# Ledger of designs, part 198: peptides against a protein of PDB entry 4ASU

Target 1, 270 residues: chain A of PDB entry 4ASU
Amino acid sequence: ATLKDITRRLKSIKNIQKITKSMKMVAAAKYARAERELKPARVYGVGSLALYEKADIKTPEDKKKHLIIGVSSDRGLCGAIHSSVAKQMKSEAANLAAAGKEVKIIGVGDKIRSILHRTHSDQFLVTFKEVGRRPPTFGDASVIALELLNSGYEFDEGSIIFNRFRSVISYKTEEKPIFSLDTISSAESMSIYDDIDADVLRNYQEYSLANIIYYSLKESTTSEQSARMTAMDNASKNASEMIDKLTLTFNRTRQAVITKELIEIISGAA
Target 2, 83 residues: chain B of PDB entry 4ASU
Amino acid sequence: FTFASPTQVFFNSANVRQVDVPTQTGAFGILAAHVPTLQVLRPGLVVVHAEDGTTSKYFVSSGSVTVNADSSVQLLAEEAVTL

## One batch from the design tools (peptide; made by RFdiffusion4, then SolubleMPNN)

Design b2_p21_2_s3 (from b2_p21_2, 12 letters changed)
Fold by OpenDDE base, seed 3:
Structure b2_p21_2_s3 (fold): chain B 270 residues (1-270), chain C 83 residues (1-83), chain A 21 residues (1-21)
Amino acid sequence: as target 1 above (270 residues)
Amino acid sequence: as target 2 above (83 residues)
Amino acid sequence: SEAVAEAVREALRRVAERERA
């Protein structure tokens, strides 16, 4: 490689490093906000799931319609955030299909569609786009919940799959159950709950769905920003190492060129 | 007893004596060992009676309240403010 | 923004590939 080639490469890598450092800072700021907002959201979301954990709602085996909701975003450069959700969605879909269930898929965020469209296009009901540019709000979750309820797909049971935030360096893809109104109303375990008006139960379920979606979005967002920050940090470090290596190569090559020029001068071949 | 909105936590797994909630079917008090029930909140006043005798008041918008068989309660309001 | 993201993705990919070589 010529000195010119090395210099060009150095400049390119330095520019990349500048970009990755900038992106790291942006991700860090978004992460800090997301983490703060996740604290109450987690309490709220876990609270909304308490019924399902305590009531142990079982779906009869004869009910075949299953809904999978994958939660991610539209934004890339965040490591395995999207692929982890997609992988679990694929696994769950395959398992359910093997059990003779009908599976439909909803993607929250365009990246889910991008990954699964070719193999699971027939199973997709809807994909929600414009996810991840701004922090998710309860309003956003409510819109998604409403759209789901109005989709016309009468599922019996569902699963929401998302990345739960553990730490700045760790997330875990998790699944939480979603039940239809009919499944909840017919569940034997619900008999212990006092005479619940059908309208009340319907409204309750609407809130529950919105709550769970909101929770999943907050977990996903925090995980994503953390993962992006880490990815950009790693990229910046890798760029730094490459700059160091190329700088050494540049110095060696420069010395070789100088030596060659000196030899040519001394030999009179100039 | 857990009382939270999407953006704020007021009580997290706390022990309380009584919680008065405004529901669509009417306001009712949740006492210890209340029968399991599900209700939807209407805009109104929530009153939390702590075991130490302190009373706190909140205004809530819409939401849900769950009373479980184990006497755990989840009060989840879309919006809530301390009064 | 998309162009920048794509450029960054490509750059990161190139960096990763070089680290594995």
Scores: peptide ipSAE 0.012, ipTM 0.820, DockQ to the pose 0.013
Fold by OpenDDE base, seed 4:
Structure b2_p21_2_s3 (fold): chain B 270 residues (1-270), chain C 83 residues (1-83), chain A 21 residues (1-21)
Amino acid sequence: as target 1 above (270 residues)
Amino acid sequence: as target 2 above (83 residues)
Amino acid sequence: SEAVAEAVREALRRVAERERA
């Protein structure tokens, strides 16, 4: 490699390092906010899921329609965040199909579609785009919930798959159940909640869905920002190491060039 | 008793004496050992009566309230403010 | 002369080896 080539590469990597450092700082700020906002969101979301945990809602085996909601975002450069969700979605879809279930998929965030489109295009109902630019709001979750409910797909049971935040260095892909109104209404375990008005139950289910989606978005966002921060840190470190290596190569090459020139001068002067 | 909005937690697994909630079917008081029920909130006043005799008032928008068989209660409001 | 060039190369090599030590 010529000195010019090495210099060009050095400049390029230094610029990349600057970008990755900047992105790290941005991710860190977003992470800090997301973590703060996750605290109440988790209480809220877990509270919404409490019914499903306490009421052992079982979907009858004859019910075949299953909905998978994968929650992620549109933005890359966050390690295995998207692939983890997609992997779990694929696994769940395969298991359900093997059990004779009909599976439809909703992707929250364009990255899910990007990963699964080729293999699961026929199973996709809808993909929600423009996810991840701003912190998710309850309004966003409500929009997703509403669109799902209006999709015309009459699922019996569903699975929402998202990355649960554990720590700045750890997340876990998890699945939470989603139940249709019919499934909830027909569940034997719900008999203890007798005399619930059908309209009330419908509205309750709508809130429940929105709540769970909101919760999943908050968990996902926090996990994503943390993972991005880590990814950008790693990229910055890798760039630093490469800069050091190239700098050494540059110095060696420069010395070799100087030596060659000196030899030529001396040989020409003789 | 858990009372939260998406952005704020007011009570988290707390023991309370009574919670008065505004529901679409009517306002009702949740006491100890209340029968399991699911309700949807209407905009209105939530009153929490603590065991120490203190009373806290909140305005809530829409949401849900769940009373479980184990006497746990989840009051989940879309929006809530301390009054 | 080629001899001078070789002597200079050798001298530079020695200097480079000393700088690495």
Scores: peptide ipSAE 0.007, ipTM 0.814, DockQ to the pose 0.004
Fold by OpenDDE base, seed 2:
Structure b2_p21_2_s3 (fold): chain B 270 residues (1-270), chain C 83 residues (1-83), chain A 21 residues (1-21)
Amino acid sequence: as target 1 above (270 residues)
Amino acid sequence: as target 2 above (83 residues)
Amino acid sequence: SEAVAEAVREALRRVAERERA
């Protein structure tokens, strides 16, 4: 490689490093906010799931319709955030299909669709786009919940799959159950709950779904920003290492050129 | 007793004496031995009676309340403010 | 030998000037 080639590469990598450093800082700021907002959201979301955990709602085996909601975002450069969710969605879909269940999929965030489109296109009901540019709000979750409920797909039970935040360096893809109104209404374990009006239960389930979606979005966002921050940090470090290597190569090549020129001068002066 | 909104936690697994909630079917008081129930909140006042005799008031917009068989209560409001 | 030394010095000077430019 000529000195010119090395210099060009160095310049390119230095520019990339500047970009990755900038992206790291942006991700860090978003992460800090997301983490703060996750604290109450987690209490809220876990509280919403408490019923399902305590009531131990069982879906009859004869019920065959299962909905999978994958939660991620539209934005890349965040490590395995999207692929982890997609992987678990695929696994769950395969398991359910093997059990004779009908599976439909909803993607929150365009990346889920991007990953699963070729293999699961027929199973997709809807994909929600424009996720991840702004922090998710309860309003956003409500819109998603309402659209799902109005989709016309009458599922019996479902799974929401998202990345739960553990720490700045760790997340875990998790699955939480969602139940249809009919499934909850018919569940034997719900008999202990007194005086539940059908309209009340319907409204309750709407809130429950919105709550769970909101929770999942907050967990996902925090995980994503953290992962992006880490990914950009790693990219910056890798760029730094490459710059160092190329700089050494440049110096060696320069020395070789100088040596060659000296030899030519010496040989020509002879 | 857990009382939270999407953005704020007011009580987290706390022991309380009584919680008065505004529901679509009417306001009712949740006592420690209240039967399991599910309700939807209407806009109104939530009153939390602590074991020490203190009373806290909140305004909530909408949401849900769950009373479980184990006496755990989840009050989840879409919006809530301390009064 | 002196001519070679001078040529080398001049070459090194030129290289140094190009590096500063």
Scores: peptide ipSAE 0.007, ipTM 0.811, DockQ to the pose 0.004; fails the geometry check
Fold by OpenDDE base, seed 5:
Structure b2_p21_2_s3 (fold): chain B 270 residues (1-270), chain C 83 residues (1-83), chain A 21 residues (1-21)
Amino acid sequence: as target 1 above (270 residues)
Amino acid sequence: as target 2 above (83 residues)
Amino acid sequence: SEAVAEAVREALRRVAERERA
């Protein structure tokens, strides 16, 4: 490579490094906020899931319609955040299909669609875009819940798949159950709650769905920002190493050019 | 007893004597060993009676309340403020 | 010797100019 080529490459990598450093700082700020907001959201969301855990709601085996909700975002450069969710979605879809169930998919965030489009396009009901630019609100979750309920797909049981935040360096892709109103209403374990008005139960279920979606979004966001911070840090370090290597190459090449010119002068002048 | 909004936790697995909640059908008092039930919150006043006799008041917008067979209670409000 | 020294100086100047461009 010529000195000019090396210089151009150095300039390009230095610019990339500046961008990755800036993105790291932005991700760090968003992570700090997300972690603070996750604390109450987790209590709230786990509280909403308590009924399903305690009631041990079972879906009859003859019920075949299953909904998978994958939760991520629209934004890349966050390591394996999206691929982890997609991988688990694929695994779950395959297992359900093998069991003879019909599977439909909802993607929260455009990246889920991007990954699964080729193999699962026919199973997608809807994809929610513009996720991840701002912190998710309960209002956002309510909109998603409403859209799901109005989708016309009468599922019996569902799964919401998202990345649960563990620490700044760790997340785990997890699955939580979603049940239809009919499944809840018909569950034998719910008999102890039988004095519940049908309208009350419907409204309760709407809140429950919104609550679970909200919780999943908050976990996902915190995990994503942490992963992005790490990814950008790694990118910045890799860029730094490349800059160092290219700088050495530049210096060696420059010395070689000088040496060549000197030899030519000496040979010509002698 | 757990009482939370999406943005704030007021009680987390706490032991309380009684919780009064506003429901669409009226005021509902949750005591120890209350029968399992599900209710939807109406905008109104929540009163928490602690074991030590202290009472705390909150205003809630909407949400849900769950009383489980194990006497655990989840009060989940969309919005809530301390009074 | 003077001619060689001048040629070397000129060559170094050319290299320096190429590095700045």
Scores: peptide ipSAE 0.014, ipTM 0.817, DockQ to the pose 0.004

Design b2_p21_2_s4 (from b2_p21_2, 12 letters changed)
Fold by OpenDDE base, seed 1:
Structure b2_p21_2_s4 (fold): chain B 270 residues (1-270), chain C 83 residues (1-83), chain A 21 residues (1-21)
Amino acid sequence: as target 1 above (270 residues)
Amino acid sequence: as target 2 above (83 residues)
Amino acid sequence: SEAVRQAVLEALRKVAEREAA
């Protein structure tokens, strides 16, 4: 490579490093906020899931309709955040299909659709876009819940798949159950709950769905920002190493050129 | 007893004597060993009676309350403020 | 002098070989 080529490459990598450092700082700020907001959201969301855990709601085997909700965002450059969710969705869909279930998919965030569109386009009911630019609100979750309930798709049970935040360096893709009103109302384990009006149960289920979706969005957002921060840090470090290597190559090449020119001058081949 | 909104936690697995909640079917008090039930909150006053005799008041918007067979209670309000 | 020129050339060649290695 010529000195000019090396110089051009150095300039390009330095620019990339500047961008990745800036993105790291932005992700760090968003992460700090997301983590603070996740604390109460987790208590709230886990509280909503407590009923389903304690009541041990089971779906009859003859019921075949299963809904998969994948939770992610529209934004890239966050490592394996999107691919992890998509991978789990694919696995779950395949397992359910093998068991003779009908599977439909909802994507929260455009990245899920981007990954699964070619292989699962026929199974998609809806994709919610414009996710991840701003922190998710309970209002956002409510909109998603309402759209699901009004979609006309009468699922028996479902799964919401999202990345649960563990630490700044760790997340885990998890699945939580979603049940239809009919499944909840018909569950034998619900018999212990006294004098539940059908209207009350319907409203309760609507809140439950919104709560779980909100919780999943908060977990996903925190995981994503953390992963982006890490990815940008790694990119910056890799760029730094490459700059160092190229700088050494540049210096060596420059000295070799100077030496060659001096030899030519002294030898009279000029 | 757990009482939380999406943005704030008021009680997390706490022991309380009684919780008065505003539900769509009416306000009622949740005592120890209350029968399991599911209810939806209406806007109104929540009163928490602690074991030490202190009372705390909250205003809640909408939400849900769950009383389980194990006497655990989850009060989840969309919005809640301390009074 | 031709001798000095040759000595300088040889020294520079050695340096170039070290840098290329």
Scores: peptide ipSAE 0.017, ipTM 0.805, DockQ to the pose 0.004
Fold by OpenDDE base, seed 2:
Structure b2_p21_2_s4 (fold): chain B 270 residues (1-270), chain C 83 residues (1-83), chain A 21 residues (1-21)
Amino acid sequence: as target 1 above (270 residues)
Amino acid sequence: as target 2 above (83 residues)
Amino acid sequence: SEAVRQAVLEALRKVAEREAA
């Protein structure tokens, strides 16, 4: 490689390093906010799931319609955040299909669609875009919940799949159940709940779905920003190492050129 | 007893004497060993009576309340403020 | 002297070979 080539590469990598450092700082700021907002959201979301855990709602085996909701975002450069969700969605879809269930998929965030559309296009009901530019709000979750309920797909049971935040360096892809109004209404375990009006139960389920979606979005966002911060840090370190290597190569090449020129001068070939 | 909004936690697995909640069917009091029920909140006043006799008041917009068989209660409001 | 010139050239060639490796 010529000195010019090495210099060009050095300039390019230095620019990349500047970009990755900047992105790291942006991700760090978003992470700090997301983590702060996740604390109450987790209590809220876990509280919403408490009914399903305590009532042990079971879906009858004869019911075949299953909905999978994958939660991620539109934005890349965050490690395995999207692929982890997609992987679990694929696994769940395959398991359900093997059990003779009909599976439909909803993607929250365009990245889910980008990964699964080729293989699962016929199973997609809807993909929600514009996820990840701003922190998710309860309003956003409500819109998603409403769209799902109005989709016309009468699922019996569903699964929401998202990345749960553990720490700045760790997340885990998790699955939580969602149930249709009919499934909850017909569940034997719900018989202990007295005086449940049909309208009340419907409204309750709308809130429950919105709550779970909101919770999943907050977990996903925190996990994503943390992963992006780590990814950008790693990219910056890798760029630094490459700069060091290229700088050494540049210095060696420069010395070789000087030596060659000296030889030519001494030999009289110049 | 858990009482939270998406953005704030007021009570987390706390023991309380009584919680008065505004529901679409009317206001009702949740006492110890209340029968399991599901309700939807209407805009109104939530009153939490602590075991020490302290009373706290909150305004809520909408949401849900769950009373489980194990006497656990989840009050989840879309918006809530301390009054 | 031609001998010194050749010795310097050989020494420089050796250095160049080491740097190219």
Scores: peptide ipSAE 0.019, ipTM 0.813, DockQ to the pose 0.004
Fold by OpenDDE base, seed 4:
Structure b2_p21_2_s4 (fold): chain B 270 residues (1-270), chain C 83 residues (1-83), chain A 21 residues (1-21)
Amino acid sequence: as target 1 above (270 residues)
Amino acid sequence: as target 2 above (83 residues)
Amino acid sequence: SEAVRQAVLEALRKVAEREAA
């Protein structure tokens, strides 16, 4: 490689390093906010899921329609965040199909569609885009919930798949159940809940769905920002190492060029 | 008893004497060992009566309240503020 | 002298080879 080539490469990598460092800082700020906002969101979301856990709602075997909601974002450069969700979605879809169930998919965030489009395009109902630029709000979750409910797909049971935040260095892809109104209303375990009006139950379910989606978005966002921060840090370190190596190569090459030129001068002056 | 909004937690697995909630079907008081029920909140006043005799008031918007068989209660409001 | 020049050139070549290696 010529000195010019090395110099150009050095400049390029240095620029990349600047970008990755900047992105790291941005991700760090977003992470800090997300983590703070996740605390109440988790209590809120777990509270919403409490019914399903306590009531042990079972979907009858004859019910075959299953909805998978994958939660991620539109933004890349966050390690395995999207692929993890997609992998779990694929696994779940395959298992459900093997069990004779019909599977439809909703993607929250464009990255899910990008990963699954070739293999699961026919199962996609809708993909929600413009996710991840701003922290998710309850309003956003409500919009998603409403659109899902209005999609016309009458699912019996569903799965929401998202990355649960554990720590700055750890997340876990998890699945939480979602149930249709019909499934909840027909569940034997719900008999202990007295005199629930159909309208009340419908509204309750709408809130529950929105709540769970909101929770999943908050978990996902926190996980994503943390992962991005880590990814950008790693990229910055890798760039630094490459800069060091190239700098050494540059210095050696420069000396070799100088030596060659000196030899030529000495040889020509004879 | 858990009382939270998406952005704030007021009670987390706390023991309370009574919670008065505004629901679409009417306001009702949740006492210890209340029968399991699901309700939807209407905008209104929530009153939490603590075991120590203190009373806290909150304004809530829409949301849900769940009373489970194990006497756990989840009050989840879209918006809630202390009064 | 040509001999000195050659010696210098050889020495420089050796240095260059060591640095390039």
Scores: peptide ipSAE 0.000, ipTM 0.813, DockQ to the pose 0.004; fails the geometry check
Fold by OpenDDE base, seed 3:
Structure b2_p21_2_s4 (fold): chain B 270 residues (1-270), chain C 83 residues (1-83), chain A 21 residues (1-21)
Amino acid sequence: as target 1 above (270 residues)
Amino acid sequence: as target 2 above (83 residues)
Amino acid sequence: SEAVRQAVLEALRKVAEREAA
C-alpha cells in the first residue's frame, strides 16, 4: 500500500472513530434516561402481569389462533438486539406451526419486518414504524393495543417477545403471555374472581394489553440503548487499534520510501 | 399492595390496612382478605390507609385494580397525583 | 453518510467476531 493509501485509510478510520464516540455518548445519555424510566415501568408492568401468573390462565388445546408480538425498534447499530427477538419469534412460530396452530405476527419496530419479511410476510398483520427515536410513552402503547384489538384477528392467546434489561452489559430475550377476552372469560381459574361484568372485563383487558406493551417497550428501549452504547464503545476501540496498526505501517513504509530515495541519490540513478 | 402509574410508583408490595378506589361500578374499599375481583378505575379519589394510621389521598385517572386470592392488590392508574 | 454507516457496521462485525472467538 502506498503512503497515500494508508493516509486515506487512517483519515477514514479516525472519522469513523469520532462518529462512534459521539454515538456512544448519545446512547449513554439515552440509556441513563431509559434506565430511570424503566424502574417505575417495571413495577407497573410486572403488576399487570401478576394476574396471569397467579391465575395460571390456560388456553384450551383445541384453540388454534396464536399472536406473536415482537418488540424492537427502527434503529440499528445495537448488536444482537433485533436478531435476538427475531430468532425467538421464528422459533416460537415454528413450534406453534408444528403444533397445528395458526400464527399471526405483529412487529413493533421496522427491524422486525426487515428480518422476517422474506420468510414470514404472509403472517404479518401489522408493523409499527417510527419506534426508537423518542422514548416510548403509555400513549404509544395504547395506540398499539388499540390497533391490535381492532385488527379483526380473533386470537386465542399470544406472546409478546422483547429484550428484558438486566444490566448495562446484559439483556435477555423473554416472552410474556397475551390472552384474548374470550380466553380470560372462559378460564376455569378465573372462577374465583367475583362476578365480573363483561364490559368491565373488556376494559380491564384493554388496559392490561396496553400495560404489557408499555412495559415491553421500556425494557426493550433500555436494553437497546445499553447494547448500542456497548457496540459503539467496542467499535471505537477497534478503530483505535486499527489506527495504531496503520500508523505503524505508515511509519515503516515512510522509512522504506526514504531509504529508497537515499539509495537512488547515492547511486546516481536518480 | 402495589400502586403505580407508568411513570411513578407510590406503593410497591406494601402492607396497607385499606384502599378506597373509584370504580366504574362504584367506589369500594379493599380490606385485608377481600374477595378476588377485577375492576376498572374511573377518574376520582384513591385513599390509602396505612397500617400506621396514615391516610394518603391520590387523584387517579383511568386504570385497573386487581385483588388476588393471595390478598395481593395491584392498583394501576394511567395517571396519578398525590393530593 | 452511507459510507460511514457501512464502516461502522464493519467495525461492529469485527467486534462480534472477536467476542464469538
Scores: peptide ipSAE 0.018, ipTM 0.822, DockQ to the pose 0.013

